# Peptides against a protein of PDB entry 4Y8H: the designs that were tried, part 24

Target 1, 222 residues: chain A of PDB entry 4Y8H
Amino acid sequence: TTIVGVKFNNGVVIAADTRSTQGPIVADKNCAKLHRISPKIWCAGAGTAADTEAVTQLIGSNIELHSLYTSREPRVVSALQMLKQHLFKYQGHIGAYLIVAGVDPTGSHLFSIHAHGSTDVGYYLSLGSGSLAAMAVLESHWKQDLTKEEAIKLASDAIQAGIWNDLGSGSNVDVCVMEIGKDAEYLRNYLTPNVREEKQKSYKFPRGTTAVLKESIVNICD

## One batch from the design tools (peptide; made by RFdiffusion4, then SolubleMPNN)

Design b1_p12_7_s3 (from b1_p12_7, 5 letters changed)
Fold by OpenDDE base, seed 2:
Structure b1_p12_7_s3 (fold): chain B 222 residues (1-222), chain A 12 residues (1-12)
Amino acid sequence: as target 1 above (222 residues)
Amino acid sequence: SLTGRLVQLPLP
């Protein structure tokens, strides 16, 4: 997995690749790794796919209840706190590594969470097996005061670095843009750089293509 | 669906 988050002048963007794996096997070529916690708070997940999905759904439900109870729009820091406390409670046994981002009445926010419940804050972040490939792009091209378009490009370029260089990453780029004063823009398959061409040849041969050169029957039992 | 699937992370 490669997941990234990038802050820009008026919001935050997160992006992810779309490969799911089971050891050396590609289990899904086009999985969704971006999860909605609330309308304006999204996360990207790496680690155990079931855990990332389950924990984000659980916290999303609790954030909705909290929002209703407080009569307030959900805050990214509330989601962060709920996630980290839950993950810490399970001592890293919930294999969720998350980039959490969003917009709320206090502004735009970008955080990361590790499975043991530690949290980081930054203007740009990467996680997953492709995180180093992504971070090489981020460190090379990140600047302050990014525009929305520059941030989307930077995030997508960082995900592509994971797609091309990390075995655990692949297929497509998904993006979610959370801009202050706007609805979240979820761009499923924003880039599809790995569309397979039509197979030019068939491996379906007619019967008799392989000639039987010799047949022998051997009795193996006494 | 991501159920039952793994996204491998490099171990530290």
Scores: peptide ipSAE 0.035, ipTM 0.483, DockQ to the pose 0.099; fails the geometry check
Fold by OpenDDE base, seed 1:
Formats: structure tokens, C-alpha cells, sequence
Structure b1_p12_7_s3 (fold): chain B 222 residues (1-222), chain A 12 residues (1-12)
């Protein structure tokens, strides 16, 4: 997996690759690793796919209840706190490594969470097996005061570094843009750089292409 | 569904 987050002048972008693996096997070429916690709070997940999905759904549900109870829009720091406390309680046994990002009435936020419940803050972050490949791009090209377009490009280039260089990463780039004062923009398959061209020939031969060379009937009754 | 799938993380 390669997941990234990048802050820009008016919001935050997260991006992910779309490969899922089972050891050496590609289990899914086009899985979704971007999860919605709330309308304007999204996360990217690495680790155990079931755990990333389950924990984000659980916290998403509790954030909705909290929002209704408080009559307030969900805050990224509330999701962060709920996630980290949940993960810490399970002492790293829930294999969720998350980049959590969003916009709320307090502004734009970008955080990471590890399975043991530690949290980090940054203007750019990467996680997953492709994180070093992604970070090489981020460290080389990140600057202050990125535009939305520059941040989307930077995030996409960082994910592509994972796609091309990390065995655990592959296929496509998914993006989610969370801009202050706008709805979240989920760009499923924003880039599809690994589409194979149509096969020029079919190996579905007509019936009868293989000749019957010999036939024998054996009676197995006494 | 992502159930039963693993996503590789950096090795420690």
C-alpha cells in the first residue's frame, strides 16, 4: 500500500493506490483504500484491510452520533482522538494505519495514526509499504502554500512512486480533496496508468479445433 | 469487500 496526505492553502488532499494483496498474490487490482468517516472527514488505510474498514466505520458511526448530540459539524480532532483511543485499547492488535484528513469549522487538518494509537501531524504524510517511495517524491517537491492543483499532482505523483517501486502497491490512484467551504471531492480512479490494451487475438477457439485422436469405451459392470 | 485482504505496511 501507498497512502499519502498533502495540505494545500485551502484544504487537504489524500490519495491511495488500489492494490490489495494476500502474501504474494494480488487479491484485488482496484480496491478502495479511501474511507469516509464523515462527509468532510476522510481517511486512507494501510495494514489489515478488514481492520481499516471496520475501525473507520465504527468511528464514523460514533462521530455521526456525536455530531447529532452536540449539534455541531464533526471535527477531525474528534475522529483522531476516538481512533487513537480505540487502537491504543487494543494494543496494536487492530492492524490499522491511517492517514486522517478533513475540513471542519476549525480549518483543514492532516494526521496519521499507527496501530498502537500513536499520532502524528504534518503538512505531508505517507504510510504503507510504499511510504518511502512516496516520501522521496514528497520531500523533493513539497513546498509551502500549495494550490489545490499542485497538491493533487504532488499526491498523485507520490502514489505513482509507490505503484512503480513498491510490490505492495499498484494499479490506480484514488484521490479525495477536502477544501474549506466545499463538499469533499472523491475522485475514484483519478489515474489509471496500468490499463492493458485490448488483446489483439482471442484464445477462445471454435469447438472442434482439438481433434479426437482415439476413443475407447470400457465396460466396468461384471 | 476488503474483508480478508491484507495491505502491506513498511517492515520495522
Amino acid sequence: as target 1 above (222 residues)
Amino acid sequence: SLTGRLVQLPLP
Scores: peptide ipSAE 0.033, ipTM 0.479, DockQ to the pose 0.102; fails the geometry check
Fold by OpenDDE base, seed 3:
Structure b1_p12_7_s3 (fold): chain B 222 residues (1-222), chain A 12 residues (1-12)
Amino acid sequence: as target 1 above (222 residues)
Amino acid sequence: SLTGRLVQLPLP
């Protein structure tokens, strides 16, 4: 997996690759690794796919209840706190490594969470097996005061570095853009750089390619 | 080609 987050002047972008693996096997070529916690709070997940999905759904449900109870839009720091307390309670046995990002009435936010419940903050972050390939791109091209378009490009270039150089990463780039004062833009398959060409040959041979040397009809019912 | 499906998520 390669997941990234990048802050820009008026919001935050997260991106992910779309490969799922089971050891050396590609289990899914086009899985979704971007999860909605609330309409304006999204996360990218690395580690155990079932754990990343389940923990984000659980916290998403609790954030909705909290928002209704308080009559307030949910805050990214509330989602961060609920996630870290849950993960810490399970002492790293829930294999969720998350980049959590969003916009709320206090502004735009970008955080990371590890499975043992530690949290980090930054203007750009990467996690997963492709994180070093992604970070090489981020460290080379990140600058202050990025535009929305520059941040989407930087995030997608960082995911592509994981796609090309990490065995655990591949296929497509998914993007989610969270801009202050706008709805979140979820861009499923924003880039599809691995479209397979038509197969040059078919293994569907003409009928009769293998000669029938003998035929026998046997009644197996008494 | 950007073939991404833009999903506007409804605000709850």
Scores: peptide ipSAE 0.011, ipTM 0.406, DockQ to the pose 0.025
Fold by OpenDDE base, seed 4:
Structure b1_p12_7_s3 (fold): chain B 222 residues (1-222), chain A 12 residues (1-12)
Amino acid sequence: as target 1 above (222 residues)
Amino acid sequence: SLTGRLVQLPLP
């Protein structure tokens, strides 16, 4: 997995690759790693896919209840606190590594959370097996006061670095843009750089293409 | 082709 977050002048962008793996197997070529906690608070997940989905849904539900109870729009720091307390309670056994981002009445926010419940803050962040590939791009090209378009490009380029250089990352780039004063913009398959071309040859051969040199029928029940 | 599908989130 490669997940990134990038702050820009009026909001925050998160992005992810779309490969799911089970050891050496590609389980899903186009999974969704961006999760909605609330309308304007989104999370990118690395680690155990089931844990990232389950924990974000649980906190999303509690954030909605909290919002209704307080008559206030959800805050990113509230989601951060709920997530970190939950993860800390399970002492790293919930395999969720999260980039949490959003906009709220206090502004735009970008955080990361590790499975043990530690949290970081930054203007740009990367997590997952592709995080170093992504961070190389981020460190090379990040600047203060990014525009929305520059931040989307930077996040996308960072995810692509994971796609090309990390075995655990692949296929497509998903993006979510959270801009102050706007609805969140979820861009599923924003980039699809790995569309397989049509095969020049068919590998469907007629029966008998390979000569049978010898046939023996063995009864395995004797 | 850069055909990102814009999914509008349902407002609660």
Scores: peptide ipSAE 0.011, ipTM 0.335, DockQ to the pose 0.025

Design b1_p12_7_s4 (from b1_p12_7, 6 letters changed)
Fold by OpenDDE base, seed 3:
Structure b1_p12_7_s4 (fold): chain B 222 residues (1-222), chain A 12 residues (1-12)
Amino acid sequence: as target 1 above (222 residues)
Amino acid sequence: MLTGKLVQLPLP
């Protein structure tokens, strides 16, 4: 997995690859690794796919109840705190590694969470098996005061570095853009750089290619 | 570029 987050002048972008693996096997070529916690708070998940999905749904439900109870839009720091307390309670047995990002009435936010419940903050972040390939691109091309378009490009270039260089990453780039004063923009398959060409040959031979040398009909019922 | 389907997520 390769997941990234990048802050820009008026918001935050997160991106992910679309490969799921089971050891050496590609289980899914086009899985979704971007999860909605609330309308304007999204996360990218690495580690155990079932744990990343289940923990984000659980915290998403609790954030909705908290928003209704407080009559307030949910804050990214509230989602961060609920996630870290839940993950810490399970001592790293819930294999969720998350980049959490969003916009709220206090501004734009970008955080990471590890399975043991530690949390980091930054202007750019990467996690997963492709994180070093992604970070090499981020460290080379990140600057202050990125535009929305520059941040989407930087995030997608960093995911592509994981797609090309990490065995655990592949297929497509998914993007989610969270801009202050706008709805979240979820760009499923924003890039599809691995479209398979038509197979040059078919293993579907004409009927009769293998000669039938003998046929026998046997009644199996008495 | 196959434009990804913009899923405008319905607001709950």
Scores: peptide ipSAE 0.006, ipTM 0.347, DockQ to the pose 0.025
Fold by OpenDDE base, seed 1:
Structure b1_p12_7_s4 (fold): chain B 222 residues (1-222), chain A 12 residues (1-12)
Amino acid sequence: as target 1 above (222 residues)
Amino acid sequence: MLTGKLVQLPLP
């Protein structure tokens, strides 16, 4: 997995690759690793896919209840705190590594969370087996005051570094853009750089292509 | 062996 987050002047972008693996096997070529916690708070997940999905759904549900109870828009720091306390309670047994990002009435936020419940803050972050490949791109090209378009490009280039160089990453780039004062823009398959050309020929031969060379009938009854 | 778990990272 390669997941990234990049802050820009008016919001935050998260991006992910779309490969799921089971050891050496590609289990899914086009899985979704971007999860919605709330309308304007999204996360990217690495680690155990079931744990990333389940924990984000659980916190998403509790954030909705908290929002209704407080009559307030959900805050990224509330989601961060709920996620970290939940993960810490399970002592790293929930294999969720998350980049949590969003916009709320306090501004734009980008955080990471590890399975043991530690949290980091940054203007750019990467997690996953492809994180070093992504970070090489981020460290080389990140600057202050990125535009939306520059941040989407930087995030996409960082995910592509994971796709091309990390065995655990592959296929497509998914993007989610969270801009202040706008709805979240979920760009499923924003890049599809691994589309295979149509096969020039079919290996479906006509019936009867294989000749019967010999037949024998054996009676099994006495 | 993580037989049956969808893993997005090789677990160390």
Scores: peptide ipSAE 0.034, ipTM 0.554, DockQ to the pose 0.075
Fold by OpenDDE base, seed 4:
Formats: C-alpha cells, sequence, structure tokens
Structure b1_p12_7_s4 (fold): chain B 222 residues (1-222), chain A 12 residues (1-12)
C-alpha cells in the first residue's frame, strides 16, 4: 500500500493506490483505500484492510453521534483522538495505519496514526509499504503554499512512485480533495496507469492441442 | 500462510 496526504493553501488532499494483497497474491486490483469518516473528514488506510475499514466505520458512527449531540460540525482532531484511543486500547493488534485528513470550522488538518495509537502531524505524510517511494517524491517536490492542482499532482506522483516501486502497491490512484468551504471531492480511479492492453493472442486452445502420450487410470481405493 | 488477511502492510 501507498497512502499520502498533502496540505494545500485552502485544504488537504489524500491519495491511495488500489492494490490489495494476501502475501504474494494480488487479492484485489482495484480496492478502495479512502474511507469517509464524515462528509468533510476522510482517511486513507494501510495495514489490515478489514481493520482499516472497521475502525473508520466505528469512529465515523461515533463522530456522527457526537456531531448531533454537540450540534457542531465534526472536527478532524475529534476523529484523530477517537481513532488513537481505540487503536491504543488494542496495543497495535488492530492493524490500522491511517492518514486522517479533513476540513472543519477550525480549518484544514492532516494527521497520521499508527496501529499502536501514536499520531503525527505534517504538511505532507506517507504510510504503507510504498511510503519511502512516496516520501522520496514528496521531499523532492513539496513546497509551501501549494495550489489545489499542485497538491493533487504531488499526491498523485507520490502514489505513482509507490505503484512503480513497491510490490505491495499497484493499479490505480484514488484521490480525495477536502477544500475549505466546499464539499469533499472523491476522485475514484483519478489515474488508471495500468490498464491492460488487449492480448494479441488467445490462450484458449482446443482440446487435444497437447498430445496425450500416456494415460493411466489408478484406483486410489485399492 | 495466515488465511484471510488482506494486508496493505506497513511493516511494524
Amino acid sequence: as target 1 above (222 residues)
Amino acid sequence: MLTGKLVQLPLP
């Protein structure tokens, strides 16, 4: 997995690759790693896919209840605190590594959370097996005062570095843009750089293409 | 092989 977050002048962008793996197996070529906690608070998940989905849904539900109870729009720091306390309670056994981002009445925010419940803050962040490939792009091209378009490009280029260089990352780039005063823009398959071309040859051979040199029927019950 | 972990690991 490669997940990134990038702050820009008026908001925050998160992005992810779309490969899911089971050891050496590609389990899903186009999974969704961007999860909605609230309308304007999204996260990207690395680690155990079921844990990332389940923990974000649980906190999303509690954030909605908290918002209704307080008559206030959800805050990114509230989601961060709920996530970290939940993860810390499970001492790293919930395999969720999250980039949490959003906009709220206090501004735009970008945080990371590790499975043990530690949290970081930054203008740009990367997590997952592709995080070093992504960080190499981020460190090379990040600047203060990014535009929305520059931040989307930077986040997308960082995810592509994971797609090309990390075995755990691949297929497509998903993006979510959270801009102050706007609705969140979820760009599913924003880039699809791995569309497989049509095979020049069919591998459907007629029965008998390979000659049977010898057949023996063995009864295994004798 | 641990069956069922869809893993997007950061290594610990």
Scores: peptide ipSAE 0.034, ipTM 0.556, DockQ to the pose 0.079; fails the geometry check
Fold by OpenDDE base, seed 5:
Structure b1_p12_7_s4 (fold): chain B 222 residues (1-222), chain A 12 residues (1-12)
Amino acid sequence: as target 1 above (222 residues)
Amino acid sequence: MLTGKLVQLPLP
């Protein structure tokens, strides 16, 4: 997996690859790794896909209840705190590694969470097996005061570095853009750089392509 | 049962 988050001047972008693996097997070529916690708070998940989905749904439900109870828009720091406390309680046995991002009445936020419940903050972040490939792109091209378009490009280029160089990453780039004062823009398959070309040749051979060299009929009845 | 698709973590 390659997941990234990048802050820009008026918001935050997260992006992910779409490969799921089971050891050496590609289990899904187009899985969704971007999860909605609330309308304006999204996360990208690496680690155990079931754990990333389940924990984000659990916290998303509790954030909605908390928002209704408090009559307040959900805050990214509330989601961060709930996620980290839940993950810490399970001592890393819930295999969720998350980049959590969003916009709320306090501004735009970008955080990471590790399975043991540690949390980081940054202007750009990467997680997953492709994180080093992504970080090499981020460190080379990140600047302050990115535009929305520059941040989407940088995040997409960083995911592509994982797609091309990490065995655990592949297929497509998914993007979610969270801009202050706008709805979240979920761009499923924003880039599809691995569309297979049409097969140049058919592997359907006509009958008789392989010559029968010898036939022997053995009667098995005594 | 959601068969846990493992997403590869960074190699330690």
Scores: peptide ipSAE 0.030, ipTM 0.563, DockQ to the pose 0.095; fails the geometry check

Design b1_p12_8_s1 (from b1_p12_8, 4 letters changed)
Fold by OpenDDE base, seed 3:
Structure b1_p12_8_s1 (fold): chain B 222 residues (1-222), chain A 12 residues (1-12)
Amino acid sequence: as target 1 above (222 residues)
Amino acid sequence: SVADALAARTAA
């Protein structure tokens, strides 16, 4: 997996690759690693796919209830705290490594969470087996005061570095853009750089390619 | 078991 987050002047972008693996096997070529916690709070997940999906759904439900109870729009730091406390309770046995990002009434936010419940803050972040490939791109090209378009490009270039150089990463780039004062823009398969060409050969032979030399019906019941 | 490791979809 390669997941990234990048802050820009008026919001935050997260991106992910779309490969799922089972050891050396590609289990899914086009899985979704971006999860909605709330309308304007999204996360990217690395680690155990079932755990990343289940924990984000659980916290998403609790964030909705909390928002209704408080009569307030949900905050990214509230989601961060709920995720952190839940993961810490399970002592790293829930294999969720998350980049959590969003916009709320206090501004735009970008955080990471590890399975044991530690959290980090940054203007750009990467996680997963492709994180070093992604970070090489981020460290080379990140600058202050990025535009939306520059941040999307930087995030997608960082994911592509994982796709091309990390065995655990592959296929497509998914993006989610969270800009202050706008709805979240989820861009499923924003880039599809690995479309398979038409197969040049087929092993579907015409009927009769192998001749039947003899046929016999034998009754096996005495 | 090897079977249990195969059931865990690790998005590496």
Scores: peptide ipSAE 0.045, ipTM 0.558, DockQ to the pose 0.100; fails the geometry check
Fold by OpenDDE base, seed 5:
Structure b1_p12_8_s1 (fold): chain B 222 residues (1-222), chain A 12 residues (1-12)
Amino acid sequence: as target 1 above (222 residues)
Amino acid sequence: SVADALAARTAA
């Protein structure tokens, strides 16, 4: 997995690759690693795919209930706190590594969470097996005061670094843009750089292409 | 098991 988050002047973007693996096997070529916690709070997940999905759905449900109870729009820091406390309780056995981002009445936010419940904050973040490939791009090209378009480009380039250089990453780039004062823009398969060309040849030969040189019927029953 | 199949998918 390669997941990234990048803050820009008026919001935050997260992006992910679309490869799921089981050891050396590609289990899914086009999985979704971006999860909605609330309408304006999204996360990207690395680690155990089931755990990332389940924990984000659980916290998403609790955030909705909390929002109704408090009569307030969901806050990214509330999701962060609920996630980290849940993950910490399970001492890293829930294999969820998350980049959590969003917009709320307090502004735009970008955080990361590790499976043991530690949290980080930054203007740009990467996680997953492709995180170093992504971070090499981020460290080379990140600047202050990014535009939305520059941040999407930077995030997508960082994911592509994972796609091309990390065995755990591949196929497509998914993006979610959370801009202040707008709805979240989920861009499923924003880039599809691995579309296979038409197969040039086929191994489906006509029947009879291989000549039968000899046939013998042997009765093996006494 | 279904649990094993889900647990083995590392979104690495």
Scores: peptide ipSAE 0.043, ipTM 0.599, DockQ to the pose 0.071; fails the geometry check
Fold by OpenDDE base, seed 1:
Structure b1_p12_8_s1 (fold): chain B 222 residues (1-222), chain A 12 residues (1-12)
Amino acid sequence: as target 1 above (222 residues)
Amino acid sequence: SVADALAARTAA
């Protein structure tokens, strides 16, 4: 997996590759690694796919209840705190590594969470087996005061670095853009750089291509 | 085991 987050001047973008693996096997070429916690709070997940999905759904449900109880829009820091406390309680046995991002009444936020419950903050972050490939791109091209378009490009370029260089990453780029004052824009398969070329030839021949050289009817019931 | 490695869908 390669997952990234990049802050820009008026929001935050997260992106992910779409490869799921089972050891050396590509289990799914086009899985979704971007999860909605709330309408304006999204996360990208690395590690155990079931754990990333389950933990984000659980916290998403609790965030909705908390929002209703407090009569307040969900906050990224509330989701962060709930996630880290849950993950810490399970001492890393829930294999969720998350980039959590969003917009709320306090602004735009970008965080990461590790399975043992540690958290980081940054203007750009990467996680997963492709994180170093992604970080090489981020460190080379990140600047202050990115535009939305520059941040989407930077995030997608960083995911592509994972796609091309990390065995655990591949296929497509998914993007979610969370801009202040707007709805979240989920861009499923924003880039599809691995569309397979049409096969030049088929081994599906017309019936009768293999000539019958001899036929015999044998009664097998004596 | 190989079976355990196959069961864990790692979104690597």
Scores: peptide ipSAE 0.045, ipTM 0.574, DockQ to the pose 0.112; fails the geometry check
Fold by OpenDDE base, seed 2:
Structure b1_p12_8_s1 (fold): chain B 222 residues (1-222), chain A 12 residues (1-12)
Amino acid sequence: as target 1 above (222 residues)
Amino acid sequence: SVADALAARTAA
């Protein structure tokens, strides 16, 4: 997995690759690693796919209830706190590594969470097996006061670095843009750089391609 | 084990 988050002048973007693996096997070529916690709070997940999905759904449900109870729009820091406390309680046994981002009445936010419940804050972040490949791009090209378009490009370039250089990452780039004063823009398969070409040959051969060298009929009744 | 890694879908 390669997941990234990048803050820009008026919001935050997160992006992910779409490969799921089971050891050396590609289990899914086009899985979704971007999860909605609330309408304007999204996360990207690395680690155990089931855990990232389940924990984000659980916290998403509780954030909705909290929002209704408090009569307030959900805050990214509330989601962060709920996620980290849940993960810490399970002492890293829930294998979720998350980049959590969003916009709320207090502004735009970008955080990361590790499976043991530690959290980080930054203007750009990467997680997953492709995180070093992504971070090489981020460290080379990140600047202050990015535009929306520059941030989307930077995030997608960072994900592509994971796609090309990390065995655990591959296929497509998903993006979610959360800009202050706008709805979240979820761009499923924003880039599809790995479309397979048409198969050059068929493995369907005519009958008789393999010669029958000998035939024998054996009576199996005693 | 490799078998355990095959059972768990890891978004590595």
Scores: peptide ipSAE 0.046, ipTM 0.580, DockQ to the pose 0.108; fails the geometry check

Design b1_p12_8_s2 (from b1_p12_8, 4 letters changed)
Fold by OpenDDE base, seed 5:
Structure b1_p12_8_s2 (fold): chain B 222 residues (1-222), chain A 12 residues (1-12)
Amino acid sequence: as target 1 above (222 residues)
Amino acid sequence: SIADELARRTAS
């Protein structure tokens, strides 16, 4: 997995690759690693796919209840706190590594969470097996005061670095843009750089392509 | 189990 988050002048963008693996096997070529916690709070997940999905749904449900109870829009820091406390309780046994981002009445936010419940803050972040490939791009091209378009490009370039260089990453780039004062823009398959060309040859051979070289009939009855 | 198969899928 390669997941990234990048802050820009008026919001935050997160992006992910779309490969799921089971050891050396590609299990899913186009999985979704971006999850909605609330309408304006999204996360990207690395680690155990079931755990990332389940924990984000659980916290998303509790955030909705909290929002209704308090009559307030959900805050990214509330989601962060709930996620980290839950993950910490399970001492890293819930294999969720998350980049959590969003916009709320207090502004735009970008955080990361590790499975043991530690949290980080930054203007740009990467997680997953492709995180170093992504970070090489981020460190090379990140600047302050990015525009929305620059941030989307930077995030997508960072994911592509994972796609091309990390065995655990592949296929497509998914993006979610959360801009202050706007609805979240979920861009499923924003880039599809691995579309296979049409097969040049058929692998269905006619009957008789392989000649029978020898036949023997053995009686198995004594 | 479905749970075991899901647990094996790493998004790493």
Scores: peptide ipSAE 0.056, ipTM 0.658, DockQ to the pose 0.067; fails the geometry check
Fold by OpenDDE base, seed 2:
Formats: structure tokens, sequence, C-alpha cells
Structure b1_p12_8_s2 (fold): chain B 222 residues (1-222), chain A 12 residues (1-12)
């Protein structure tokens, strides 16, 4: 997995690749790693796919209840706190590594969470097996006061670095843009750089293509 | 083990 978050002048963008793996096997070529916690708070997940999805759904549900109870729009820091406390309680056994981002009445926010419950804050972040490939791009091209378009490009370039260089990452780029004063813009398959061409040949041969040269029956019972 | 990893999908 490669997941990233990038703050820009008026909001935050997160992005992810779309490969799911089971060891050396590609389990899903186009999985969704961006999860909605609330309308304007989204999360990208790395680690155990089931855990990332389940924990974000759980916290999303509790954030909705909290919002109703307080009569306030959900805050990113509330989601962060709920997530980290939950993950800490399970001592890293919930294998969720998250980039949490969003906009709320206090502004735009970008955080990361590790499975043991530690949290970080930054203007740009990456997680997953492709995080170093992504971070190489981020460190090279990040600057202050990014525009929305520059941030989307930077995030997508960072994800592509994971797609091309990390075995755990692949296929497509998903993006979610959260701009202050706007609805979240979820861009599923924003880039699809790995569309396979039509197969040139078929491996379905007529019966008898392989000649039977010899047959023998051997008794192997005692 | 690889066998255990095959049972768990990871988005890492």
Amino acid sequence: as target 1 above (222 residues)
Amino acid sequence: SIADELARRTAS
C-alpha cells in the first residue's frame, strides 16, 4: 500500500493506490483504501484491510452520534482521538495504519495514526510499504502554499512512485479532496495507469493438440 | 508464515 496526505492553502488531499495483497498474491487489483469517517473527514488505510475498514466504520458511526449529541459538525481531532484510543486499547493487534484528514469549523487538518495508537501531524505524510517511495517524491517537490491542483498532482505523483516501485502497491490512484467551504470530492480511480491491453493469444487449444505418445497402467497397491 | 499471510489481505 501507498497512502499519502498533503495540505494545501485551502484544504487537504489524501490519496491511495488500489492494490490489495495476500503475501505474494494480488488479492484485489482495484480495492478502495479511502474511507469516509464523516462527509468532510476521510481516512486512508494501510495494514490489514479488514481492520482499516472496520475501525473507520466504527469511529465513523461514533462520530455521527457525537455530532448529533453535541449539535456540532464533526472535528478531525475528535476522530483522531477516538481512533488512537481504540487502537491503543488493542495494543497494536488491530493492524490499522491511517492517514486521517478533513475540514471542520476549526480549519483543515492532516494526521497519521499507527496501530499501537501513536499519532503524528504534518503538512505532508505517507504510510504503507510504498511510503518511502512516496516520501521521496514528497520531500523533493513539496512546498508551502500549494494550490489545490498542485496538491492533487503532488499526491498522485507520490502514489505513482509507490505503484511503480513498491510490490505492495499497484493499479490505480484514488484521491479525496477536502476543501474548506466545499463538499468533499471523492475521485475514485482518478488515474488508471495500468489498464492491460487485450491479450494477443488464447491458451484454449482444441482437444488433441498435445499428442498422446504412450499410455501405461501401473498397479501401485500392495 | 506465507500461509498465514495468504489468509489475511493486507493493504500495506
Scores: peptide ipSAE 0.064, ipTM 0.646, DockQ to the pose 0.098; fails the geometry check
Fold by OpenDDE base, seed 4:
Formats: sequence, C-alpha cells, structure tokens
Structure b1_p12_8_s2 (fold): chain B 222 residues (1-222), chain A 12 residues (1-12)
Amino acid sequence: as target 1 above (222 residues)
Amino acid sequence: SIADELARRTAS
C-alpha cells in the first residue's frame, strides 16, 4: 500500500493506490483504501484491510453520535483521538495504519496514526510499504502554499512512485479532496495508469483440444 | 508464516 496526505492553502488531499495483497498474491487489483469517517473527514488505510475498514466505520459511527449529541460538526481531532485510543487499547494487534484528514469549523487538518496508537502531524505524510517511494517524491516537490491542483498532482505523483516501485502497491490512484467551505470530492480511480491492453490471443479452447494420451481409474478406497 | 500472510487480506 501507498497512502499519502498533503495540505494545501485551502484544505487537504489524501490519496491511495488500489492494490490489495495476500502475501505474494494480488487479492484485489482495484480495492478502495479511502474511507469516509464523516462527510468532510476521510481516512486512508494501510495494514490489515479488514481492520482499517472496521475501525474507520466504528469511529465514523461514534463521530456521528458525538456530532448529534454536541450539535456540532465533527472535528478531525475528535476522530484522531477516538482512533488512537481504540488502537492503543489493542496494543498494535489491530493492524491499522491511517492517514486521517479533513476540514471542520477550526480549519483543515492532516494526521497519521500507527497501529500502537501513536499519532503524527504534518503538511505532508505517507504510510504503507510504498511510503518511502512516496516520501521521496514529497520531499523533492513539496512547497509551502500549494494550490488545490498542485496538491492533487503532488499526491498523485507520490502514489505513482509507490505503484511503480513498491510490490505492495499497484493499479490505480484514488483521491479525496477536502476543501474548506466545500463538500468533499471523492475521485475514485482518478488515475488508471495500468489498464491492460487487449490480449492478442484467446486461451479459451474447446473441450478435447488437449489429447488424452493415457487414462487410469484408481479406486482410493481399496 | 506464508499461511498467516495468506489468511488475511492486507493493504500494507
């Protein structure tokens, strides 16, 4: 996985690749790693896919209840606190590594959370097996006062670095843009740089194409 | 183990 977050002048963008793996197996070529906690608070997840999805859904539910109870729009720091306390309670056994971002009445925010419950803050962040590939791009091209368009490009370039250089990352780039005063813009498959070309040959053959050279029936119950 | 890795889907 490669996940990134980038702050810009009026908001925050998060992005992710779309490969899911089971050891050496590609389990899903186009999975969704961006999760909605609330309408304006989104999360990117690395680690155990089930844990990232489940923990974000749980906190999303509790954030909604909290919002209703307090008559206030959800805050990113509330989601951060709830996530980290939950993860810390399980001492790293919930394999969720998260980039949490959003906009709220206090502004735009970008945080990361590790499975043991530690949190970081920054203007740009990366997590996952592709994080070093992504960070190389971020460190090279990040600047203060990014525009929305520059931040989307930087985030997508960082994800592509993971796609090309990390075995755990692949296929497509998903993006979510959270701008102050606007609805969140979820861009599923914002980039699809790995569309497979049409196969030159069909490998669907009629039954009997392979000749049976020898047949033996063995009763294994004897 | 390989078995443990294959038992769960990861987004690492």
Scores: peptide ipSAE 0.073, ipTM 0.647, DockQ to the pose 0.104; fails the geometry check
Fold by OpenDDE base, seed 1:
Structure b1_p12_8_s2 (fold): chain B 222 residues (1-222), chain A 12 residues (1-12)
Amino acid sequence: as target 1 above (222 residues)
Amino acid sequence: SIADELARRTAS
């Protein structure tokens, strides 16, 4: 997996690749690694796919209840705290590594969470097996006061570095843009750089192409 | 085990 987050002047973008693996096997070529916690709070997940999905759904549900109870829009820091406390309680046995980002009444936020419940903050972050490939791009091209378009490009370039260089990453780039004062923009398959051209020939031969050379009937009754 | 690895779908 390669997941990234990048802050820009008026919001935050997260991006992910779309490969799921089971050891050496590609389990899914086009999985979704971006999860909605709330309408304006999204996360990208690395680690155990089931754990990333389940924990984000659980916290998303609790955030919705909290929002209704408090009559307030969900806050990224509330999601961060709920996630980290949950993960810490399970002592790293829930294999979720998350980049959590969003916009709320306090502004735009970008955090990361590790399976043992530690958290980090930054203007740009990467996680997953492709994180070093992504970080090489981020460290080379990140600057202060990015525009939305620059941040989307930077994030997508960082994910592509994972796609091309990390065995655990592949296929497509998914993006979610969370801009202050706007709805979240989920861009599923924002880039599809690995589409194979249509096969020139079919290997579906007509029935009867393989001739029957011999036939025998054997009675197996006593 | 290999079996455990096959059971664990990762978004690596």
Scores: peptide ipSAE 0.063, ipTM 0.644, DockQ to the pose 0.110; fails the geometry check

